# Peptides against a protein of PDB entry 6O8C, part 167

Target 1, 262 residues: chain A of PDB entry 6O8C
Amino acid sequence: VGLRYEKISLPKIHPRYDLDGDASMAKAVTGVVCYACRTASTLLLYQELMRKGVRWLVELVKDDYNETVHKKTEVVITLDFCIRNIEKTVKVYEKLMKVNLEAAELGEISDIHTKLLRLSSSQGTIESSLQDISSRLSPGGLLADTWAHQEGTHPRDRNVEKLQVLLNCITEIYYQFKKDKAERRLAYNEEQIHKFDKQKLYYHATKAMSHFSEECVRKYEAFKDKSEEWMRKMLHLRKQLLSLTNQCFDIEEEVSKYQDYT

## One batch from the design tools (peptide; made by RFdiffusion4, then SolubleMPNN)

Design b2_p24_7_s1 (from b2_p24_7, 13 letters changed)
Fold by OpenDDE base, seed 4:
Structure b2_p24_7_s1 (fold): chain B 262 residues (1-262), chain A 24 residues (1-24)
Amino acid sequence: as target 1 above (262 residues)
Amino acid sequence: EEKKEEERKKLEEEQKKFLEEAQS
């Protein structure tokens, strides 16, 4: 679940010249853009942490894969050894059968041999499944983590810094508007400057909000959605690996039973 | 009065510059 943040909007900016109202408006705008800066920082941090988590999970799954491959290999070796031993036994009993001895036992051993060959075929299926998993985890595969590097916001984008610059400009105007308010009345030229600064404030605020929405929030949401999808797929893959591991253990157990009787 | 007129002209130039920057 991604970070929750509050939807922010700029206060209404009235065109009327009002020193008290303008100071209050500027304060509110400052607050909103300040919140945007903090939120952008938090969203960035989340994404950076998630990227680390993604890399960690990839390594974990690779370890799981390697363990499964190792187990599969062990079982294959054991199974092949067992098959070879049974085949030797079959040959001996075939010779004995020519003397009309041990016919029933030969049948049982032949059945075991057939079962072992079937288990060997099953190992081939496991191998194919492991290869598929490997391909999915490989670079360019369906579970590649390239999206984590591409999607979302990055420190190099300097979104927080850009917003901070705009916030600084807005804050400066706010402080001036506080002073203007304290003067109660401005001279004509100062009034014109105030009006112009109000336009600047609007411009900076709008730019900040657009940047926040389009470059921070939107990209974050895209990253979040992709991360959730990818995570679900990775968890499913881990379950598949576990299933394959269990199949290997089942085969090993079955083979062990036959080894004790041959 | 002349000083006020100069300040007005400067302000008008700044406004023009700002509008140009805002459109970019």
Scores: peptide ipSAE 0.022, ipTM 0.557, DockQ to the pose 0.117
Fold by OpenDDE base, seed 1:
Structure b2_p24_7_s1 (fold): chain B 262 residues (1-262), chain A 24 residues (1-24)
Amino acid sequence: as target 1 above (262 residues)
Amino acid sequence: EEKKEEERKKLEEEQKKFLEEAQS
């Protein structure tokens, strides 16, 4: 769930010269563009925080991976040791069977050996799964965080500053239109200036809204969508790591049952 | 006129605050 913001639009700008209407329109435009500036800033901040979170999560998952690998390695060592000991025992019992007919005991030990070998084979599957996870986390992998640096808006884009410049221009015209309104009637030259400023206001407002929509909102939404998708995949990967860890524990527990025979 | 100037200053201060927050 990302930041919520209100959809904004410019008020209708009438071509008709009207001091009262123009002042009201200019006020509304100022408000809209002001909101755009604030929203753009908030959206930028959100993305920056998310980027930090992404980096943090990557490191966390890497730690989880390393722990799982460590546990797997421990189990492999234990299992291999147990297998070697059982194999020695099997050889001893085979000799004894030739001498004093210890067939029943040999059968039991052989069954244990077979079970241990099955457990050993499962380690290969765990290893393959870990390798897959490693590949996904590696640079260029499916879970690489390169998108976080590319998608969305960045402080270097100076979007907020650009909008602020436009807002300043608009605000200046708005204040002039308030003065013009107070005069109730303008001289011909002042009227022409007012009309010209109204065109400038329209230009700045349109530019601001286009910039906000295309460079701020659109890019933010793309970043948000990508981040949500990536986050879901990362959480799933953590669950996979946990599952693999549990499998290692299960194998270790099973091996422990046979340690008395070694 | 003084009220308008005050409103302008407030707006500028708010804008500055938001810009600073975005850059932090």
Scores: peptide ipSAE 0.017, ipTM 0.508, DockQ to the pose 0.023
Fold by OpenDDE base, seed 2:
Structure b2_p24_7_s1 (fold): chain B 262 residues (1-262), chain A 24 residues (1-24)
Amino acid sequence: as target 1 above (262 residues)
Amino acid sequence: EEKKEEERKKLEEEQKKFLEEAQS
């Protein structure tokens, strides 16, 4: 589950010159953009941590895959050896029967041979499944982690820094408006500057909110959605690997029952 | 009067800068 954040909006900015209202508005804008900066930073950190986690999980799953392949190979060797030994035994008993020697055990040995061949056939399915998993984990495969590098926001985007610059401009205007409020009345030139600063405040605030929404939040949400999808697929793949491993152990156990006949 | 003229000049410079930034 991704980070929770509150949806923010700018307060209404009235065009009317009002020292008290303008100071109050500027304070509110400062608060909103400050929250945006902090949120953007948190969202970035989350994504960076997730990217590390993704890389870690990929390596873990690759290790699991290699272990499963190793176990499968071991079982194949053991099974093939057992089959060859049983086949030799069958041939000996068949020769004995031709010379009218007692071979009551031939039926049992033949049945074991048939069972072993069935087990050997199941190994083909396991191999096919492992190949599928390998293809999915390979570079360019369906479970490649390239999305983690492409999606979302990155430190190189400098989003937090860009927002901080805008926040600094807004904060400066807010402090001036606080002073203007304390003066209660401004000279004509100061009043004109105040009005102009109010326009600048609006511009900076709008730019900050647009940047936050489009470059931070939207991209974060896309990253989050992609990460959740990918994670589900990876967890499913791990379950598949576990299942294949268990199948190998089951085959090994079954083969062990017939080792006394070899 | 000189102070008023200086303030007017500052305002004009800021307005110019704002317009340039808004167009960029």
Scores: peptide ipSAE 0.022, ipTM 0.566, DockQ to the pose 0.092
Fold by OpenDDE base, seed 5:
Structure b2_p24_7_s1 (fold): chain B 262 residues (1-262), chain A 24 residues (1-24)
Amino acid sequence: as target 1 above (262 residues)
Amino acid sequence: EEKKEEERKKLEEEQKKFLEEAQS
């Protein structure tokens, strides 16, 4: 479940010169941009943690894959050995049948041989499935984790720091507007400076909100969506791998029943 | 008066910079 954040918007900035209103507006803008900074930091942290989790999960699944391949190889060796032994037995009984000896035992051994050959054919399907899984996990495969390094926001982007710089500029203007409010009336030059600072505040605020929306939120959402999709695929792959493992165990168990005849 | 003129000049320069940055 991705982090829930509230959609933030800048308060309406009235063009009219009003010392009380401008101080209140500046306070509100400061609050909004401060929230953006904190949110951007939280979103970044979440993504970094998710990247670590993704890497961990990939290694876990690779280990599971290797164990499954090892188990399959063991089963193939056991099965091949069993088949060779049964084939030797079949040849002996075929020679005995030419001398009119016990037909009933040959039928049972022949049936076992047929079953073992079927099990051997199923190994080809398991191998193909494992190869598919390997290809998907390989670099450039459908389940490669390269997206985690590309998508989203990264510490190197310095988005939080950039927002913090803008917040500092806005906060400075806010503090000045608090002082201006306390003066109740400004001289003409001070009034012009106040009006200009109000424009600067608007510029910084707009820049901060655009940066937050385009470089932080949008990229985070893309990362989140991609991570959810990838995670679903990885979980499905793990289920497939487990199924293949179980098939190997089932084959091994079945082969063990026939080892008493060899 | 000279201090006011210097402040006015500074303000004009800042306004010019702001307008240039806003237009870019």
Scores: peptide ipSAE 0.022, ipTM 0.566, DockQ to the pose 0.106

Design b2_p24_7_s2 (from b2_p24_7, 13 letters changed)
Fold by OpenDDE base, seed 4:
Order: C-alpha cells, then sequence, then structure tokens
Structure b2_p24_7_s2 (fold): chain B 262 residues (1-262), chain A 24 residues (1-24)
C-alpha cells in the first residue's frame, strides 16, 4: 500500500526545425518534468512520514514489551511466593504423616506443588521468548529500524530541488519557443539559437527523467518494499507479545486458585 | 534561493561543456 504514480515518458523529440512542433514538444516536456517534480516531492513526503511512523511503532512495541515483562515479573513473584508457601505446608504435613495423620491432604498438597512447579517451568519458556523478542528489537537485531535511515530518498539528497532547477531551465526554453512560434519565422542567427536551445532542452529533460527514475522512483520502491516487510514482522511480533501476556494471565489465574491453600 | 542559483550555474556550465563536446 504505497503511493501510486503514473509512469511518465518524454515525448519524441524530432530533429527537424519546426517552430510550432518545437513549442508543442517543449510544452509537453515541461508538463512531464513538472509532474516528475511533484511526484518526487510526494514520494519524499511519504517516506518521511513512514520514517516517523516506524519510529512511533518501535516505541509502541517497546512499551508493549515492557508491559509484558512487568506482568511476567509480577506472575513470577506471585508464583514463587505460592511455591514457597506450599513447600512449607508440605514439610509440615510430611511430619504429620510420620505420625499417621492427614495422609489424604498431603496427597492433594503434593499435587498442587507439582502443578506449581510445572507452571514455574513454563515461565522459563516465556522468559526465553521475551529474550528473543528483546534481541530482535535491539540495535542490530532483525527488527532494527536502521534500514529506514539508509533506504529511500532523503531531504538532504536535494532531489526535488535539483529537478526544480532543471524544470526552470526547461520552462525558460519553452517560453522562448512560444515567442519563437509567435514570430512565425526566425532570422538565421535566431534559428541557430533555437536549435541550440532545443538541444539544451533535450539534455535537461533527459537528465531530469534519469534522475527521477534512478534517484527518486527506484529508491522509493526499495524503501517501500523494505517498509512493508518490516511492518509485517513488527505486527507479528506484537501478536507474539500479546500471546505471551495472555500466557502470563493464564498462569496468574491458575496460581490464584491455589492461594487459598497457602 | 542562493543554493538554487548555484545549482543553476552548475547546470548551465555542464550543459555548455556537453554541447561544446558534442559540436566538436
Amino acid sequence: as target 1 above (262 residues)
Amino acid sequence: EEEKEKERAKLDEETKESLLKAQS
């Protein structure tokens, strides 16, 4: 989902001297390069907005991560406390069992202890998953946003300004060709100047289109592709964090059932 | 504006050089 732009091409430039044709051609070239300037500006703006969005999303996911870590820590503390209390109770009942008291209750408490230890083991898996996520979000990780600073076009490249300068040169020639057309016939020297300006126009137009295609469009498309890939990975990671959070809540709920026995 | 004028001057010079080379 990126900005749609139309593929533009320069009109054919005929080598024949024709004041009417040259004025029409120059007008068309001006229009094409003008469109390129506007498009380049729009593509640049899109990329800058996307870079802001990337930074925002990174911070959002970091916040989600921190919340999940906090919840996990809370559950670990609660679980450890519950385990310690159950272990104390088990020791008391083991002593009572030696005197043939409360054997049935000891079995139940022992089963609870076993369940809590299993829950504690699952916390290790959650911790490992969180560490993996942290590593992916860290500098140099698979979800680092360094690509957003490297890929695409940047204001510092001055692409829009460079294209605008070329457009200005082309527009000036176009206006002269309009005047030349109005004269209907040029003297020999003015005709030679017109021919020379036509070559300049071609040069500027070709340079503009090459710059637009190679430095604006191509880099934009590369940025767009990278951004889409990265965005999909980030959304998936966010779903993983949500899953881990839910697992923490599930463990907390299970632990709460046994707190009445402690 | 000053940067645009500098770029315009550079482009004009490059164009002149290219056209001179093409005419030689």
Scores: peptide ipSAE 0.026, ipTM 0.605, DockQ to the pose 0.035
Fold by OpenDDE base, seed 2:
Structure b2_p24_7_s2 (fold): chain B 262 residues (1-262), chain A 24 residues (1-24)
Amino acid sequence: as target 1 above (262 residues)
Amino acid sequence: EEEKEKERAKLDEETKESLLKAQS
């Protein structure tokens, strides 16, 4: 779940010269752009924290993978040992049958041998699944975290700093408009300056909002969407690893039942 | 004074045009 932010828009700027209206408008614009700066900073921080979380989760899943591989290897060794022992036992009983011993015990041991061979065959499926998981986690795989470095906004983009510069310009004009309002009436030259500053304020505000929307919000939303998708896939992968681990334990338990015959 | 009023009106119109262009 990503950070929620309010959709902001610039107030309507009226072309009419009005000292009271212009001061009020400038105050509102300052507030909106100030919110944009704070929001951009928050969105950046969120993404940086998420990138750390992504890296952490990758390492966690790699550890889970390695543990599963280790367990699988242990089970394979144990199973192979058990199979070899059962095969030796079968050969001994076959020799004893030639000397009038009961066929019933040989049948039971042969059935155990068949079951163990089936378990051994299932290890191939587990191995294939682990290889698939490894390929997905590998560089260039479907679950690679390279997107986290490419998508979204980064400190190096200096988006917050760029917005802050524009905010400073807007704030300066707002303070001037507050003074102009206090004068109640401006001389002709001062009125012209006020009108030019109003145009500059509009320019800076529009530039700030465009930058915020295109370079901050849009990229953040793209990052968020990819992050959510990737996270779901990673959690599913982790469940698959746990399932494979459990299968290894089940095989180990089954093999342990037959160790008394070896 | 009349010339100043004409110049004020001109600046208001220029501001209006600039704002309209930026909103389009």
Scores: peptide ipSAE 0.028, ipTM 0.609, DockQ to the pose 0.788
Fold by OpenDDE base, seed 3:
Structure b2_p24_7_s2 (fold): chain B 262 residues (1-262), chain A 24 residues (1-24)
Amino acid sequence: as target 1 above (262 residues)
Amino acid sequence: EEEKEKERAKLDEETKESLLKAQS
């Protein structure tokens, strides 16, 4: 869910000298560039908040990873202990079988031993999955947050300030055009100044719109797209961690059933 | 008066050309 903003465009600027028309045009241009400034500020704020959210989510997923690793380690210790105990029992029964032919009990214990070894082998798959996740979360990994520092707009770019400077220039010309309109008729020199200011207004407005579109909007959209992709991958990774944790719990539960036989 | 009108017309044309170049 990204910020919704309206597409803005400059009004048509007529080359004809018209004090009423020029004042109205200047007012409209001022409004458009003012909206661009506000929008640029909002887009910047959104990106900064998202960057904070990204950092927070990375730490959360790291915590989930550590919890899963801890649970896996616990299960490995439990399995190893159970396997060692069953192996001792098997050795005792093998000795007894040579003397008393207790073949049926030895078969059951041997089957348990085989099942435990299979469970132990599944831990290797869990370990491999955890290593993959770790590599993806590591610096330079596929889920590294380096993109959040590279993509989009940053306060250091001073895009809002640059747009504000242009807005100030445009606003000054608008106020002058409002005065010119009130005079109804300008002297020759003032008329020439008005025409020059109209050209300046157009220049500043065009520069503002280009800067807004190319440096603010385009970069924001790139950031948004990258953030959505990254977020989807992170959520999937978190689900994978949960799945691995559940697998560890399932193994632990199964092992607990065999501990009653040891 | 006639010279001032010629100068005004010239400046209007220059303004028109400048605005057209900036819109292209």
Scores: peptide ipSAE 0.027, ipTM 0.607, DockQ to the pose 0.836
Fold by OpenDDE base, seed 1:
Structure b2_p24_7_s2 (fold): chain B 262 residues (1-262), chain A 24 residues (1-24)
Amino acid sequence: as target 1 above (262 residues)
Amino acid sequence: EEEKEKERAKLDEETKESLLKAQS
């Protein structure tokens, strides 16, 4: 979902000299650019928090991975031990069968051996899946978090500060226009200054809005989209790890049934 | 006064042009 913000636009600026209209316009421009500054700050904060969250999630998933690997290793050791013991038992019973002893039991033990070997074969699939996950999490992998450092806006870009500077210039002109309005009529020189300031106001406002749109909003949206996609993939990966862990537990449980024969 | 009026008109036109250019 991300942060919601209102679409903003500059008011229409009329070229005609009008002290009342110019003051009103300047007030509106000030408000718009002020909103842009606040919004830019909020968008930046959101991204920084998300970056922190991304780092946190990466570490969490790495921990999950390591836990799964550990569990898999434990199960492999246990399973291999059980297989070796059953194989010894099979050999003993085969010898006994040659003298017509324990023939019925040999069939049961051989069946268990076959089942254990099937379980052992499934470990290869788990290993392959873990390797895939590891590859995806590795540097340059599909789930690398390098994008979080590249996409979006950063404090180092100084976007908020740049907008604030423009806002300050605009605000200054607005206050002057408020004074000009109060005078009702300006002398020729003051009128010329007013007109020039109006041009400056427009320039600053346009620059602010362009910067806000291109360097703040656009980059934020790109970051947001990328983060949502990445987050979804990471959550899915965690589910995969959980599934693999559960498979290991299932194998362990199955092996435990045959421990009485070892 | 006539010269001032001409200058006012010129500045208004320049302002108009600047605004039009910026809107494009």
Scores: peptide ipSAE 0.028, ipTM 0.608, DockQ to the pose 0.798

Design b2_p24_7_s3 (from b2_p24_7, 18 letters changed)
Fold by OpenDDE base, seed 3:
Structure b2_p24_7_s3 (fold): chain B 262 residues (1-262), chain A 24 residues (1-24)
Amino acid sequence: as target 1 above (262 residues)
Amino acid sequence: RRRRERERRELEEKQRKELLEAQK
């Protein structure tokens, strides 16, 4: 679940000179850009935390994979040993059968041998599945975490700092407009400066909103979407690993039942 | 205060120059 934020827009800027209206407008603009700065900071923090979480999850899944591979290897060794022992026993009983002894026992041992061979065939499927998982987790694989470094916003982009600079300029103009309002009437030269400051405020505000939308929000949303997709795939992979682990334990348990015959 | 005062002086100087040029 990603961070929720409200959509913000700049107030309408009227071209008419109005000290009261201009002060009110400047206050509203300051509020909007201030919210953008705070939101951008929060979105950045979320992404940085998510990147740490992604790296942690990759290592966790790699550990799960290694444990599964280890267990599979142990089971293969045990199973192969059991098969070899049963094959020796079958040969002994075949010799005994030639002298008309214990045909029923030979049938039971032969059935055990057949069951063990079926278990051995399932190991090939487990191996193939583990290889697939390994390929997906490998560098350049489908579940590589390279996207987490490429997508979204980063501290090095200095988006929050850039927005803060623009906010500072806007805030300065707002405080001046508050003073201009208190004067009720400006001299001609001060009126012209006020009009220029209004244009500067508009420029800074539009630049801030454009930067926020294009460089902060859009990139965050792209990161969020990729993160959610990747996370679902990783969770599915973990379930697959758990299933393979359980299959190895099941095979080990079955083999243990037949060890008494070896 | 210092910015607005500077901008006021710059504008006053510009207006004085324009007035002097118009009188020539």
Scores: peptide ipSAE 0.150, ipTM 0.747, DockQ to the pose 0.039
Fold by OpenDDE base, seed 4:
Structure b2_p24_7_s3 (fold): chain B 262 residues (1-262), chain A 24 residues (1-24)
Amino acid sequence: as target 1 above (262 residues)
Amino acid sequence: RRRRERERRELEEKQRKELLEAQK
C-alpha cells in the first residue's frame, strides 16, 4: 500500500497588477510548494523504509532457504541410513528364503525398500527446486534487490533541499507581497519591482512543481510499482520454500514408520 | 528587506541614467 498524496496544482496567476490578488496568489503558491516539500520528504522516507524492509525480507527468505537446505540434508542422511539397513535385511532374508523360510516377510521388506527408493528419488526434485530458488536469490538473480537501490528517490538526490530553496525564495516574495498589500499603493519603482517579483515567483513555482512531479512523484511511482512486483515474487518464492520444507517433513515422517524394521 | 532595497536602488539608478541620457 503506497502513500496517498493529493495532486497539487498551482493557482492561476493573473497578469494584472493587483496587490490584494498578488498577495493571495503568493500565499496559495507558498502553500502548494510547501505541500510539495513535505510530500517529497514523506515519499523519500517511505522509500527508505521500504528499502530497509526489502533488505530485511531478503535476509528472512535466505534464512528460510538455509533452514530448508539443512532439513533436506538431515532427511537425506536419515533416509540413506534407513535404505542401507533395509538392504542388509533384504540380503539376510534372501538367504533365508533359499532355505524355504519366511517368503511373506521378504515381500513386505521388499515393498518397504521400494517405497524408500521412491522417497529418495523425490529428494532430487527438492534439490533441483532449491537450486532454482538459490539462483533467483543470488546476485544478478530475478529476485535481487538491486532495483531498490536504483529506483525511486534517494537522499543523495537532494530533492527536498532543492524544493526547500525554491520554497524559501517563494516565501520571501510572499512576505514582501503581504507588505506591499499593506501599503495599499506602491510608487512606480516599487510597482515595477513587484511585477518582476511576480515573474520570479512564477518561475520558482513552476520550477518547483516540475521538479516535484518529474523527480519526486514519477520516480516514487516507479519505485512503488517495482516494489509491488518484487514483493509478489518474493511471497511466491517463500510459499515454494514452505512447500519444500513440508515435503521434507513428510518424507521424514514416512521414514520414521520404517525405522522399526530395521 | 535588504534585497528589495538593493533592487530599488538599482532601478532608481538605472532610471536616473536613462533620464539623463534622454535630456541630451
Scores: peptide ipSAE 0.150, ipTM 0.747, DockQ to the pose 0.039
Fold by OpenDDE base, seed 2:
Formats: structure tokens, C-alpha cells, sequence
Structure b2_p24_7_s3 (fold): chain B 262 residues (1-262), chain A 24 residues (1-24)
């Protein structure tokens, strides 16, 4: 999961003055830094999209949670009502049994009552599980999305713009070196300027590559790793919610079978 | 282009000054 990018490196810069070599080197450097700019932009976009996705998923899971809580509440009400009715029936049959009437039916109703009480006990476990989920989704919980705002690169960092400025400087030197190559030989003063420009190019290129590696790539990888971990946990939580929902439906269905006896 | 031309002129002026001082 995540964007794949190629590892880039600067070409070897020879210290010797060579108009042809320097033009070729400058062209290669321009290409590398241009790739870094585009890659940085793509990595930034990915992270921004992922942040939107994270927020969306959090809201979705919260909705699922609320629906599960609502369903659980309905089941609890229905179950409690059924239990109360069965208990009333048991009392009536106990009175009748004193008169030697309907002993077989009392046994059946008592068994139903026992089953309903077991179902009621399971609701406590569901409640505890829902509380755990709620705590994990709460602000400061283990599944909070605060990391998504802190980790990685952001538009406010202006990394792409910083790289673009360096690229512009490098490109300007490259175009000059192309002209210098066409002249075949430079006057002494122009040669000295060319040497200085070569040093500037090296400086800008190194700065661009360092910035790209440290501020773009490294932070992106950290964001990616955290996002993958968080996503796995969220998906697991959604499965837990689904399981709890299904348990509520199963209980409701079972209770419905006994409503005919009330 | 304009930057390099300025740097060239500045370098030429420096060299002229150094030559004039060396002749004294």
C-alpha cells in the first residue's frame, strides 16, 4: 500500500573544468531535481487524500457504532418485556400447580425463562464491548486520528515550492552551460564565472536532494507506516461492530420465538 | 544572462584595480 517512487541520486560532479562534461552534468542534475519536485508533489497529494479518507472512515465507523447501540437498546427493551411476561406466566402456573393442573406446561415455560435470562446476560457482554469501542474512538483513544494531522508533509510546509525554486536556479545554470558549450572556449573571466556557477549548481542540487530526502520522503514513509497500522486497527474494529450487530439480531430472532408464549 | 554579465563586469573591475595596484 502506498505510492512507489524510484530512489534518485545526483550524478557524479567532476571538479575539473570541462564545458562538455559540465553541460551534460547540469542536464542530468536538472532531470533529477525535476523528478524530485514531481515526486514531492505526488507524495503530498497522496497524504492529503489519505487524511480525507481517514476522516471519512472515522465518521463511518461512528455511524456504525451508533446504529449498533440503537439496535442493542431495542433488543434490550424487547427482551426485558418478554422476561417480565414469562415471569408473570410462571407465577400463574405455579398457582395452578397447587391445584394439580398443567404441570407439563410449567416445565416448558420455566425452560424458556432460563433461556431468556441467559440472553439477558449476554447483553452485558455486548455493552462492555461497545463501551470499549467507544473509548477507542473517543478523543485521545487508541484509534484517534490525531496522528494524521501531525505526521507526514503538509501544504503549509511549502516543500514543493522550495524545491521548485532550487530547480529554477539549477535550470538557469544548465541553460548557461549549454551556451558555454556552444562557445567551445571561454575567456578567462567567463571561465571563472562558469566555475562559480558550477559550485552554485552543486550547492543547489545538494540542498534539493537533502530537502527531498529528509523533509519529503522520510516524513511520507513515517505517515505511510502509521496509516497502515491505524487502518488495520480500524478494519478490525469494524468487524467487531458487525459481530455485535449480528449478535443483537440473533437475540431478537430468538426472543421472537418466545413471544407467542406470552 | 544579466546576472552573469554583472558578475563579469565586477570581476573585470577587480582585476583592473589589482593590476593598477601592482604597477605602483
Amino acid sequence: as target 1 above (262 residues)
Amino acid sequence: RRRRERERRELEEKQRKELLEAQK
Scores: peptide ipSAE 0.147, ipTM 0.742, DockQ to the pose 0.038
Fold by OpenDDE base, seed 5:
Structure b2_p24_7_s3 (fold): chain B 262 residues (1-262), chain A 24 residues (1-24)
Amino acid sequence: as target 1 above (262 residues)
Amino acid sequence: RRRRERERRELEEKQRKELLEAQK
């Protein structure tokens, strides 16, 4: 997953003076660096969109977490109320037994009490899991989104603009080489200038490709890798949170079965 | 065109200076 881009390389630059060859080479170089500019822009856009998506997902998960915490709290209150009522009932029946009044229902009520206590014990595990989730989502936690602001490329880096400047220089030389080609033969001084411009073109092209590779592609790939890892962890966390929510509903349903005994 | 025309003039001036120095 991620943006696919083609690996680009500069064409071979022949050292020989050839007006036709040099114009063709310059055209190819212009095309390659132009592609690099467009690709860099696309990679930047992708990262910016992903950063927005990351922020959105964090807020979504935080909202889900808060809802789960509220549900858990509701269930705890309901469960505690049910336990207290059953305990009162147990005490009444125990008193009756002490007075030699057999209560056939005592065993059933006692079993319900035991089940409710087990459910209450499970709430401790849910609480611990929620605390773990909270810690992971907290600032400095394992699922913090700080990486999204640090990794990759940013508009402020002006990488596209830097590449565009180099492309403009290359394009200017290319258009001159088209004119030189049309002249078919250059005077000695013009030939020397053409050779120097060819060296300048090579320099600009190499600089552009290095900048593209090191400052655009490599940083993008690092961002991509981190984003994929983080996304997997976030999806897993959401699954855990959903599981906890379902456990709360299951407990609530189970408690509702015993409300008739209270 | 203007850049090359400048570079051409600079190169021509340099060559003229070198030629004048070689004649001394």
Scores: peptide ipSAE 0.145, ipTM 0.742, DockQ to the pose 0.041

